# Ledger of designs, part 36: peptides against a protein of PDB entry 4GXB

Target 1, 277 residues: chain A of PDB entry 4GXB
Amino acid sequence: VPTEEVSLEVLLSNGQKVLVNVLTSDQTEDVLEAVAAKLDLPDDLIGYFSLFLVREKEDGAFSFVRKLQEFELPYVSVTSLRSQEYKIVLRKSYWDSAYDDDVMENRVGLNLLYAQTVSDIERGWILVTKEQHRQLKSLQEKVSKKEFLRLAQTLRHYGYLRFDACVADFPEKDCPVVVSAGNSELSLQLRLPGQQLREGSFRVTRMRCWRVTSSVPLPSGSTSSPGRGRGEVRLELAFEYLMSKDRLQWVTITSPQAIMMSICLQSMVDELMVKKS

## One batch from the design tools (peptide; made by RFdiffusion4, then SolubleMPNN)

Design b1_p12_3_s4 (from b1_p12_3, 6 letters changed)
Fold by OpenDDE base, seed 1:
Order: C-alpha cells, then structure tokens, then sequence
Structure b1_p12_3_s4 (fold): chain B 277 residues (1-277), chain A 12 residues (1-12)
C-alpha cells in the first residue's frame, strides 16, 4: 500500500468516534499515539490502552476479533477486510483493577474508564444486582465518575471481556456457553435445561497449555448445526487444565473468537509475570 | 497454532 495520509476512525467502547489523521504506513503504536493526542491522553498513560479489531454487530455491540499487534498497520488491517462492520476500538488492555488508580488520576483517563465501564454494564458484561444497578444509576446521574468506578470495581466480572455465545465440550459435549476473560481466568457461563445459570471458572494458573486450531468441516452428509454454513472455518481454543491433583483434562471451546480468547490468555499470563517480578 | 506456555501451576 502506498504511503498516504488518511483519516482513520477509531471508536471508544461506547461507540464514540475519534477521527485521526495518520499515514497508511503508521504502525499500531503510531496510531495509538495519534488517538491519545486527539483525546489529550498523556503519553505516560498510552501503555494502559490498546487498539482492537472488532466486528460491529447489528445491535451495535462489538465482537472482539483480536488485538492489533505492534507490527501491524491499523489502516490496512481494517480496510483489507472490505467490510464496514469491522472497526478499530480503543480499550484498556490491563486486567488488574489496581492499574485503574494510575489511569483515574488523569481526567481523560478517568473519562475513558468511565465510558468503557458504563458500556460494559449496559451490554451486560459486568453483572449487577438490582440494588447495584440503582446505585450506579444514581452515581451516573450525579456524574460522579470516580465513585461510579469504585463501585464498579467491586462488581462481578468487572474488567472482563465477554465473548459471543459459543460451544464448549465442558461440562458436556456441545454445551452452549458464554465465555468471559478476566481476573486471570476464563469464566464459562452455561444454563443447562431445568437448571439455574452456572459458572465454571478456569484459572490461567491451572492451565498447562493452550492452543488454537482451525479446521474446515468435511462435508459430512448430515447435520449442519444451524448457523454454520458448510465449509466455514471452525476455530477452537483448547486448553489443558488441572482439574484435580495429578488430573489434567482438555477443555475445548469452539468459537470464531478463539484467537481473541488466546490473546486474552497470553495477556493475562504476561501481566501475572510482570507482577511476580 | 498459537501455543501459550502457561505459568507453571502454582500448586496451592
């Protein structure tokens, strides 16, 4: 792609548009710096955020595809997909809520975290009780962003990334699940027939390894699962988990977001390594 | 195939 100046749209988690003028040859960090400058985010806070490639769903929700890597050219990465559904989103890229303290000290950082948190609550990524929801609304009406975030930090799945509904082989084969990544775990939420909502927690510290595989289903004659056309690439995330003492078991999640899940796992591991050093 | 090496399991 020839080096040209272009206008690139970057979205915040709430769908707010940030237009930046960049070169088509600008790498991820260059674009991130341009976005930060446009928002008046100080340089020392840039590292707390990343650019993500997402697919905007019909309801306006974002399906996260992957984090943009350092070597990537964001303009090329998004435009090469030739679909207006694909967007670049700015989001916080750390897991430990303790890092919120650093970001919240700055007005712009505070606003970004607030907007993201409001959006995550509205989307049901953060789980709230009726009472908590009432309290959050009251704080939102008062525009008390710091207090709002402090309350939000105590909520279930605060800081988690929620994925689209998918399928796992745990606890049973072909079990519909909703996966969320955060707090050094994968949370698998499922509702079995006649049962209440259940959550399985898979801590990254108990994962021996994980892998992403892609397969093309062989046209086996019979049951096309409703919704996946014949010949669509099937992505799977498999991880080997320490279920009990000396008992390892593979768990497999079938999801178009398997790559993003893997990125989350690696990111959580990396953050844990930094904290231990 | 992206292989992430998990942290050695901290056996608690």
Amino acid sequence: as target 1 above (277 residues)
Amino acid sequence: MFFGRALPPVVY
Scores: peptide ipSAE 0.043, ipTM 0.730, DockQ to the pose 0.147
Fold by OpenDDE base, seed 4:
Structure b1_p12_3_s4 (fold): chain B 277 residues (1-277), chain A 12 residues (1-12)
Amino acid sequence: as target 1 above (277 residues)
Amino acid sequence: MFFGRALPPVVY
């Protein structure tokens, strides 16, 4: 692609559009800096955020595809897909809510976290009780962003990234699940017929390894996941988990977002390593 | 296509 000045749209978690003028040759960090400048986010807070490639669903929800890497050209990465469904989203890129304290000290950082958190609640990524929802609404009406975030930080799955419904081989084969990544874990939520919602927690500290594989389904395979056409690439995330003392078990998640899940795993591990240093 | 990662030692 020739180097040209272009207008690039970057979305916030709530769908707010940020238009930045960049070069087609600008790398991820260059674009991120441009977005930060447009928002008046200070330079020392840029590192708390990342650009993500997402697919916008019909309901306006984002299906996270991957984090944009440093060497990537965001303009090329999004436009090469030749679909208007693909967007670039700015989101916080750390897991420990303790880092919110640094970001919240700045008005723009506070606003970004607030907007993201509101969106995550509205999308059901953060789980709230009726009473908690009432409290959050009250704080929102008062425009008490700091207090809103402090309450939100206590909520179930705060800071998690929720994936689209998929399939796992846990607790049984071909089990429909909703996976969420956060707090150094993968949470697998499932609802069996006639049963309450159940959650399996897989802490990254108990994972020995993980892998992503791709395969092409054979025509004769019985259980095509709903909506996958014949010949669609099947992605799987498999991780080897320490279930109990000296008992390792592989858990396999079949999801188009397997790559993003693996990125989350690595990111959570990396953050834990930083905290130990 | 295969992406494999080994994690740090398991922390109990």
Scores: peptide ipSAE 0.039, ipTM 0.730, DockQ to the pose 0.126
Fold by OpenDDE base, seed 3:
Structure b1_p12_3_s4 (fold): chain B 277 residues (1-277), chain A 12 residues (1-12)
Amino acid sequence: as target 1 above (277 residues)
Amino acid sequence: MFFGRALPPVVY
C-alpha cells in the first residue's frame, strides 16, 4: 500500500468518534499514539489502552473481532474488510481493576474509563441489580465519574469482555452459552431447558493450554449450526482445564470470536505473569 | 491452525 496521509476514525466505547491523521503505513502503536495525542491522553497512560477491530451491530453494540497486533497497519486492517460495519475501537487493555487507579488520576483517562463502563453497563456486559442500576443512574446524572467507576468496580463482570452468543460442549454437547472474559477467567453463562441461568467459571490459572482451530464444514454434513451459511469458516476455542486433581478435560467453544477469546486468555495470563514478577 | 500455548504452571 502506498504511504499516504489519511484520516482514520477510531471509536471510543461509547461510539464517540476520534479522527486522526495518520499514514497508511503507520503501525498500531503509531495510530494509538495519534489517538492519545488527539484525546490529550498522557504518554504514560497509552499502554493501558489498545486498538481493537470490532464489528458494529445494528444496535450499536460492538462485536470484538480481535486486538490489533503491533505489526498491523490499522488503516489497512479495517479498510481491507470492505465493510462499514468494521470499526477500530479504543478500549482499556488491562484486566485488573487496580490499574484503574492509575488511569483515573488523569482527567482524560477517567473519561475514557467512564465512557467504557457506561457502555458496558448499557450493553449488559456488566451485570447490575435494579438497585445498583438506580445508584449508577444517579451518579451518571450528577456526572460523578469517579464515584460511578468506584461503584462499577464492585459489580459483577466489571472489566469483562462479553462475547456474542455461541455454543460450547460444556456442560453438555451443543450448549448455547454466552462467554465473558475477565478477572482471569472465562465465564460461561448458560440456561439448560427448564433450568435457571447457570454460570461456569474457568480460571485461566487452571487451564493447561488452549487452541483455536478453524474448519470449513463439508456441504454434506447435517451439523450446520443454525445461522451459518454453507462454507462459512467454523472457529473453535478449545482449552484443557483442570477440573479436579489429576483430571484434565477439554472444553470447546464454537464461536466466530474464538480468536478474540484466545487473545483475551493470553492477555489475562500475561497480566498475571507481570503481577507475579 | 493449532495455536497451542503452554500455560504457566497451574497455580493451586
Scores: peptide ipSAE 0.039, ipTM 0.727, DockQ to the pose 0.104
Fold by OpenDDE base, seed 2:
Structure b1_p12_3_s4 (fold): chain B 277 residues (1-277), chain A 12 residues (1-12)
Amino acid sequence: as target 1 above (277 residues)
Amino acid sequence: MFFGRALPPVVY
């Protein structure tokens, strides 16, 4: 791609559009800096955010594809997909809510966290009771962003990234699950027929290893995966988990977002390592 | 395509 100046659209979590003028040759950090400048986000807060490639669904929800790598060219990364469904999204890129304190002291940082959190609640990524929802709405009406965030930080799955419904082989084969990543874990939520909602919590500290595999399903008469066509690449995230003392078990998640899940795992591990240093 | 990472699990 020739180096030229282009207008690049970057979305916030709530779908707000940020247009930046960048070079087609600008790397992820360059684009991130351009977005930060456009938003008037201080340079010292840029590192708390990342650019993500997402697919926008018909309902406007985002399916996270992957985090853009440092050496990627965001313009090329998104345009090469030749689909308007793919977008670049700015989102916070840390897991520990303690880092919110650094970000929310700045007006722009506060606004970004607030907008993201509101969106995550609206999307059902953050789990709220009726009473909590009422309290949050009250704070939202008052535009009490800091108080809103403080309350939100106490909520289940605050700071988690929720994935599209997919399939796992845990607790049994071909279980429909909703995976969420956060708080140094993968949360697998599932509801078996006639049963209450169950959650499997898989702490990254108990994962010996993980892998992402890709395969092309053989043409079988019925696609086992809803929405996947014949010959579509199947992605799986498998991790080996310490279930109990001396008992390792593989858990496999079949999802188009397997790559993103693995990125989340690595990111959570990296953050834990930084905290230990 | 295969991507893999391995970490020593925390032993309790």
Scores: peptide ipSAE 0.042, ipTM 0.727, DockQ to the pose 0.112

Design b1_p12_4_s1 (from b1_p12_4, 6 letters changed)
Fold by OpenDDE base, seed 1:
Structure b1_p12_4_s1 (fold): chain B 277 residues (1-277), chain A 12 residues (1-12)
Amino acid sequence: as target 1 above (277 residues)
Amino acid sequence: MEEVFENPVFEA
């Protein structure tokens, strides 16, 4: 693509639009710096955020596709998809809430974390009780962003990414699940007919390895499941998990977001490696 | 296509 100046839209978690003028040849970091400058985010806080490719749903929710890599050209990455539903989103890119302390020291950083957290609660990514919701609402009405975040940090699935409903082979084959990634784990939530919501926690430290598989289903003549068109790429994330002492078992998640799940796993591993050093 | 990732923080 020839190098030209273009206007690029980057969204915050709450759907706020940030327009930046960039070159088509600008890499991910260049675009991130442009967004930071537009927001008045200090340079030393840029590293706490990343750009993500997402698909905007009809209800305005974001389905995360992948994290944009350093070598990518964000303008090309998003426009090459030739669909307005694909967006670039700015989001925090760390898992340990301890890093919030560094970001919250700055007004802009605080605002970004606040907006993201409000959005995650509204979308049901962060789980809240009725009482907690009342407290959060009160703090939001007072615009007490620091206190809001401090309370939010204690909530279930704070800092998690929630994925679209998908299918896993655990605890049973073809089990509908909602996967969330955060706090060095994958959380699998399932609701079986007539049963309460169950959650399975899979800690990253108990995963020996994981794999992403891309396959094209052979047109097996039988049941056209109505939703998967003949020829759609099937993505799977599988991980080998230490279920008990000396017992490894593969768990497989079938999801269009398998790549994003793998990116989350790698990111959590990387952060854990930094903490060990 | 398959890509496999070994986990360096695996605790056996």
Scores: peptide ipSAE 0.640, ipTM 0.968, DockQ to the pose 0.881
Fold by OpenDDE base, seed 2:
Structure b1_p12_4_s1 (fold): chain B 277 residues (1-277), chain A 12 residues (1-12)
Amino acid sequence: as target 1 above (277 residues)
Amino acid sequence: MEEVFENPVFEA
């Protein structure tokens, strides 16, 4: 692609549009810096955020595809897909809520975290009770962003990324699950017919390894999940988990977001490594 | 295609 000046749209988690003028040759960091400048986010806080490629669903929700890598050209990455559904989203890129303290000290950082958190609650990524929801709404009405975040930090799945409904082979084969990544774990939520909501929590520290597999399903007749065309690549994330002492078991998740899940795992691992150093 | 990631923070 020839180097040209272009207007690039970057979305916040709440769908707010940030338009930046960049070069088509600008790498991810260059674009991120441009977004930060547009938002008046200080340079020292840029590292707490990343750009993500997402697919916007019909309801306006975002399906995270992947994190944009440093060597990527965001303009090319999004436009090459030739679909208006694909967007670039700015989101915080750390897992430990302790880092919120650094970000919240800045007005812009606070606003970004607040907007993200509100959106995550509205989308059901953060799990809230009725009472908690009432409290959050009250704080939102008062525009008490710090207090809102402090309360939100105590909520279940705060800081998690929620994925689209998919399938896992745990606890049973072909089990419909909702996967969320956060707090150094993958949470697999499932509701089997006639059963209560069940959650499997898989801590990253108990994963020996994981793998991402891409395959092209054979055109077999029956199990066309609605929406997968013939020849669509099947993605799987599998991880080998220490279920008990000396008992490793593979858990496999079949999801178009398997790559994003893997990126989350790596990111959580990286953060844990930093804490161990 | 398969890509495997070993976990350096695995606690056995």
Scores: peptide ipSAE 0.641, ipTM 0.968, DockQ to the pose 0.862
Fold by OpenDDE base, seed 4:
Structure b1_p12_4_s1 (fold): chain B 277 residues (1-277), chain A 12 residues (1-12)
Amino acid sequence: as target 1 above (277 residues)
Amino acid sequence: MEEVFENPVFEA
């Protein structure tokens, strides 16, 4: 693609549009810097955020596809998909809420975290009780962003990414689950017919390894599942988990977001490595 | 296609 100046739209978690003028040849960091400049975010806070490729659903919710890598050209990455459903989203890229303290010291950083957190609550990514929701609404009405975030930091799944409903082979084969990544774990929520909601927490420190597999299902003659067209790539994330002392077991998640899940795992691992150094 | 990631923070 020839180097040209273009207008690129980057969305915040709440759907707010940030328009930046960039070159088609600008890499992810260049675009991120342009977004930061547009928002008046200080340079020393840029590293706390990343650009993500997402698919916008009909309801305006975002399905995270992947994190944009450093060598990528965001304009090309999003436009090459030739669908208006794909967007670039700015989101915080760390997991430990302790880093919120650094970001919250700046007005723009505070606003970004606040907007993200409000959106995550509205989308049900952060789990809240009725009473907590009332408290949050009161703080939101007062526009007390710091107090709002401090309360939010105590909530279940604060800072998690929630994925679309998918299938896992745990605890049983073909179990419908909702996966969330955060706090150095994968949370698998499952509701079997007639049963209560169950949650499995899989800590990253108990994963020996993980793998992403892409496969094209062979047209088996009989069971045309009507919805998956012939030739759709099946993605799976599998991880080998220490269930108990000296007992490793593979858990497999079938999801079109398997790549994004793997990116989250790697990101959580990287953050844990930094803390150990 | 398969990509495998070993976890350096795995605690045995």
Scores: peptide ipSAE 0.641, ipTM 0.968, DockQ to the pose 0.864
Fold by OpenDDE base, seed 5:
Formats: C-alpha cells, structure tokens, sequence
Structure b1_p12_4_s1 (fold): chain B 277 residues (1-277), chain A 12 residues (1-12)
C-alpha cells in the first residue's frame, strides 16, 4: 500500500467517534498516539489502552475479533476486510482495577473509564442488581464520575470482556455458554432448560496450558451449527484445568472469538507475571 | 492449525 495521509475512525466503547489523520503506513502505536493526542490524553497514560479490531453487530454491540498487534498497520488491517461492520475500538487494556487509580487522576483518563463503564453496564457486561442500577443512575445524573467508578469497581464482572454466545463441552457436551474474561479468570455462564443461571469460574492460575485450534469441517460433515456454511473455519479454545488435586481436565470452547479469548488469557498471564516480579 | 501456550503462572 502506498504511503498516504488518510482519515481513520477509531471508536470508544460507547460508540463515540474519534477521527484521526494518520499515514497508511502508521503502526498500531502511531495510531494510538494520534488518538491520544486527539483526546488530549497524556503520553504517560497511553500504555493503559489498546486498539482492538471489532465487528459491529446490528444492535450496535461490539464483537471483539482481536487486539491489534504492535507491528500491524491499523488502516490496512481494517480496510482489507472490505466490510463497514469492522471497526477499530479504543479500550483499557489492563485487568487489575488498581490501575484505574492512575488513569482516573487525569480528566481525560477519567472520562474514558467512565464512558467505557457506562457502556459495559448498558450492554450487560457488568452485572448489576436493581438497587445497584438505581444508585448508578443517580450518580450518572449527578455526573459524579469518580463516585460512579468507585461503585462500579465493586460490581460483578467489572473490567471483564464479554464474548458472544458460543458452545462449550463443560459441564456437558454442546452446552450453550456466554464466556467473559477478567480478574484472572474465564467465566462461563450457562442456563440449561428449566434451570437457574449457572457460572463456572476458571482461574488462570489453575490452567496448565491452553491451545487455539482452527479447522475446516469436511463437506460431508454434518455442520450441526445452524447457519455455518459448508467450509467455514471452526475455531476452538481449549485449556487444561486443574479441577482438583492432581486432576487435570481439558475444557473446550467452540467460538469464532477463540483467538480473542486466547489473547485475553495471555494478557492476564502477562499482568500476573509483572505482579510476581 | 494448532497453537499451544504454556502458562508460567500455573500453580500445581
């Protein structure tokens, strides 16, 4: 691609558009810096955020595809897909809520965290009771952003990334589940017919390893998944989990977002490694 | 294709 100046759209979690002028040859960090400059985010806070490739669904929700890598060219990465449904999103890229304190000290950082958190609540990524929702709305009406975040930090799945509904082989084969990543775990939520909502928590520290597998189903294979055309790539994330003392078991998730799930696992591992050093 | 990741923070 020839080096040219282009206008690139980057979205915040709430769908707010940030237009930046960049070169087609600008790498992920260059684009991130341009976005930060446009938002007036200080340089020392840039490292708390990342750019993600997402697919915007019809309801305006984002399906996270992957984190943009350092050596990628964001303009090329998004335009090469030749679909307007693909977007670049700015989001915080750390897991420990303690880092919110650093970001919240700056007005722009505070606004970014606030907007993301409001959006995550509205999308049902953060789980709230009726009373908690009332309290949050009251704080939102008062525009008490710091107090809003302090309350939000106590909520279930604060800071989690929620994935699209998919399938797992746990607790039973072909179980429909909703996976969320955060707080050094994968949360698998399921509702079996006639049963209450159940959640399985899989802590990263109890995963010996994980793997991502891509396969093309054979044409003769009964694609049991409604709507997958013959020959579509199947992605799976599997992890080997310490269920009990000296008992390892594989858990497999079948999802188009398996790569993104793996990226989340690696990111959580990396953050834990920093804390142990 | 398969990619495998070993977890350095695994606690046995």
Amino acid sequence: as target 1 above (277 residues)
Amino acid sequence: MEEVFENPVFEA
Scores: peptide ipSAE 0.639, ipTM 0.968, DockQ to the pose 0.888

Design b1_p12_4_s2 (from b1_p12_4, 5 letters changed)
Fold by OpenDDE base, seed 3:
Structure b1_p12_4_s2 (fold): chain B 277 residues (1-277), chain A 12 residues (1-12)
Amino acid sequence: as target 1 above (277 residues)
Amino acid sequence: SEEVFENPVFEA
């Protein structure tokens, strides 16, 4: 691609548009720095955020496709998809809420975390009780961002990335599940017929390995998951999990977001490695 | 295609 100056739109979690002038040849970090500069985010806080490729849904929710890699050219990555539904989103890229303290010390960082958290609550990524919701709304009305975040940090699935509804083979074959990644785990929420909502927690430290598989189903295969046309690539994330002492079991998630799930796993692993060092 | 990731923080 010829090197040209272009205007690139990067969205915040709340849908706020950040327009940056970049080169088509600018890599992910270059674009991230441009966004940070536009927001007046200090350089030392840039590393707490990443650029993600997302698909914007009709309701304005984001389906995370993948994290933009360092070698990528964000302008090319998003425009090559030839669909306006694909966006680049700035989001925090760490999992441990302890890092919020570093980010919250800066006004811009605080605002970014606040906007993300509000959005995550509104989208149901963070689970809240009625009373908690009331408290959060009160704090939001007062624009008490720090207090809002402190309360939010105590909430279930704070900092989690929620994926679109998909299918897993656990606890039974072809179980509809909602997967969320955070706190060094994958949370699988499911409701079996006639049963209460259940959550399976799979800690990353109990995953021996994971794999991403891409396959093209044969046209004759009756395994048409509702909504996938003939010939669509099927993505699966499988992880080998230590269920009990000396008992490993594979769990397989079938999802178009399998790549993103894998990226989350790797990211959580990387963060855990940093903490162990 | 398949890509496999070994977990260095796996606790056996």
Scores: peptide ipSAE 0.656, ipTM 0.970, DockQ to the pose 0.868
Fold by OpenDDE base, seed 4:
Structure b1_p12_4_s2 (fold): chain B 277 residues (1-277), chain A 12 residues (1-12)
Amino acid sequence: as target 1 above (277 residues)
Amino acid sequence: SEEVFENPVFEA
């Protein structure tokens, strides 16, 4: 693609649009810096955020596809998909809520975290009780952003990224699950008809390894789910988990977001490595 | 295709 000046739209977690003028040849960091400048986010806080490729659903929810890599060209990455459903989203890219303290010291950083957190609650990524929801709503009405975030930090799945409903082989084969990544774990939530919500927590420190597999299903005569056309690539994330002392077991998640799940795992591992150094 | 990642923070 020839180097040209273009207007690029970057969304915040709440769907707010940030328009930046960039070059088609600008790399991910260049675009991120342009977004930061547009928002008046200071340079020392840029590293707490990343650009993500997402698919916008009909309800306005985001399905995270992947994090944009350092040497990618965001304009090319999003436009090459030739679908308006694909968007670039700015989101915080750390897991430990302790880093919120650094970001919250700045007004713009505070606003970004607040907007993201409100959105995550509204989308059901952060789990709240009725009483907690009332308290959060009261704080939101008062525009008490710091207090709102302090309360939110105590909530279940704060800072988690929630994935689309998918399938796992745990606890049984072909279980419909909702996967969430955060706090150095994968949470697998299962709700069967008429049953109570069940959750499996898989801590990253108990994963020996993980793998991403791509395969093309053979045309099986069985009624494929109406939404998967013949020839779609099947993606799987599998991890080898220490279930008990000296007992490793593979857990496999079948999801089109398997790559994003792997990116989350790597990101959580990287953050843990920094804490150990 | 398959890509495998070893976990350096694995605690046995």
Scores: peptide ipSAE 0.655, ipTM 0.970, DockQ to the pose 0.881
Fold by OpenDDE base, seed 5:
Structure b1_p12_4_s2 (fold): chain B 277 residues (1-277), chain A 12 residues (1-12)
Amino acid sequence: as target 1 above (277 residues)
Amino acid sequence: SEEVFENPVFEA
């Protein structure tokens, strides 16, 4: 693509549009800096955020496809997909809520975290009780952003990334699950017919390794899974988990977001490595 | 295709 100046749209978690003028040849960091400048986010806070490729669903929710890598050209990455459903989203990219303290010291950082958190609650990514919801709404009405975040930080799945409903082979084969990544774990939520909601927590420190597999199913006369055409690429994330002392077991998640799940795992591992150094 | 990642923070 020839180098040209273009207007690029970057969305916040709440769908707010940030228009930036960039070059088609600008890499991810260049675009991120342009977005930061447009928002008046200080340079020292840029590192707490990343750009993500997402698919906007019919309800306006985002299905995260992947994190944009450093060498990528965001304009090319999004436009090459030739679909208006694909967007670039700015989101915080750390997992430890302790880093919120650094970001919240700045007005713009505070606003970004607040907007993201409100959106995550509205989308059901953060789990709230009725009483907690009432408290959050009261704080939102008062525009008490710091207090709102302090309460939100105590909530279940605060800071988690929630994925679209998918399938896992745990605890049983072909179990419908909702996967969330955060707090150095993968959370698998499932509701079997006639049963209560169950959650399996898989801590990253108990994963020996993980793998992403891409495959094209053979044309079989069997009915493809609903909504998947014959010959569509199947993505799987599998991790080898220490279930008990000296007992490793593979858990496999079948999801179009397997790559994003793997990116989350790597990101959580990286953050843990920094803390250990 | 397959890509495998070893976990350096794995605790046995």
Scores: peptide ipSAE 0.655, ipTM 0.970, DockQ to the pose 0.882
Fold by OpenDDE base, seed 1:
Structure b1_p12_4_s2 (fold): chain B 277 residues (1-277), chain A 12 residues (1-12)
Amino acid sequence: as target 1 above (277 residues)
Amino acid sequence: SEEVFENPVFEA
């Protein structure tokens, strides 16, 4: 692609549009710096955020596809897909809520975390009780962003990334689940017929390894399950988990977001490595 | 295709 100046749209988690003028040859960090400058985010806070490729769903929700890598050209990465449903989103890229303290010290950082948290609550990514929801609304009405975040930090699945409904082979084969990544774990939520919501928590420290598999299903004459056309790439994330002492078991998640799940695992591992050093 | 990741923070 020839080097040209272009206008690039980057979205915040709440759908707010940030327009930046960049070069088509600008790498991810260059674009991130441009977004930061547009928002008046200080340079020392840029590292707490990343750019993500997402697919905007019909309801305006974002399905995360992957994190943009350092070598990528965000303009090319998003435009090459030739679909307006694909967007670039700015989001915080750390897992430990302790890092919120650094970001919240700055007005712009505080606003970004606040907007993201409000959005995550509205989307049901953060789980709230009725009483908690009332308290959050009161704080939102008062525009008490710091207090709002302090309360939010105590909530279930704060800082988690929620994926689209998918299928796992745990606890049973072909079990419909909602996967969320955060706090150094994968949370698998399932609702079986006639049962209450169940959650399986898989801590990263108990995963020996994980794998991402891409396969093209052979056209078996049997009508594939409604929604996956014949010939679509099937993505799976599998991890080998320490279920009990000396007992490893593979758990497999079938999801179009398997790559993003793997990126989350790697990111959580990286953060844990930093804490151990 | 398959890509495998070993976990350095695995606690046995």
Scores: peptide ipSAE 0.654, ipTM 0.970, DockQ to the pose 0.884

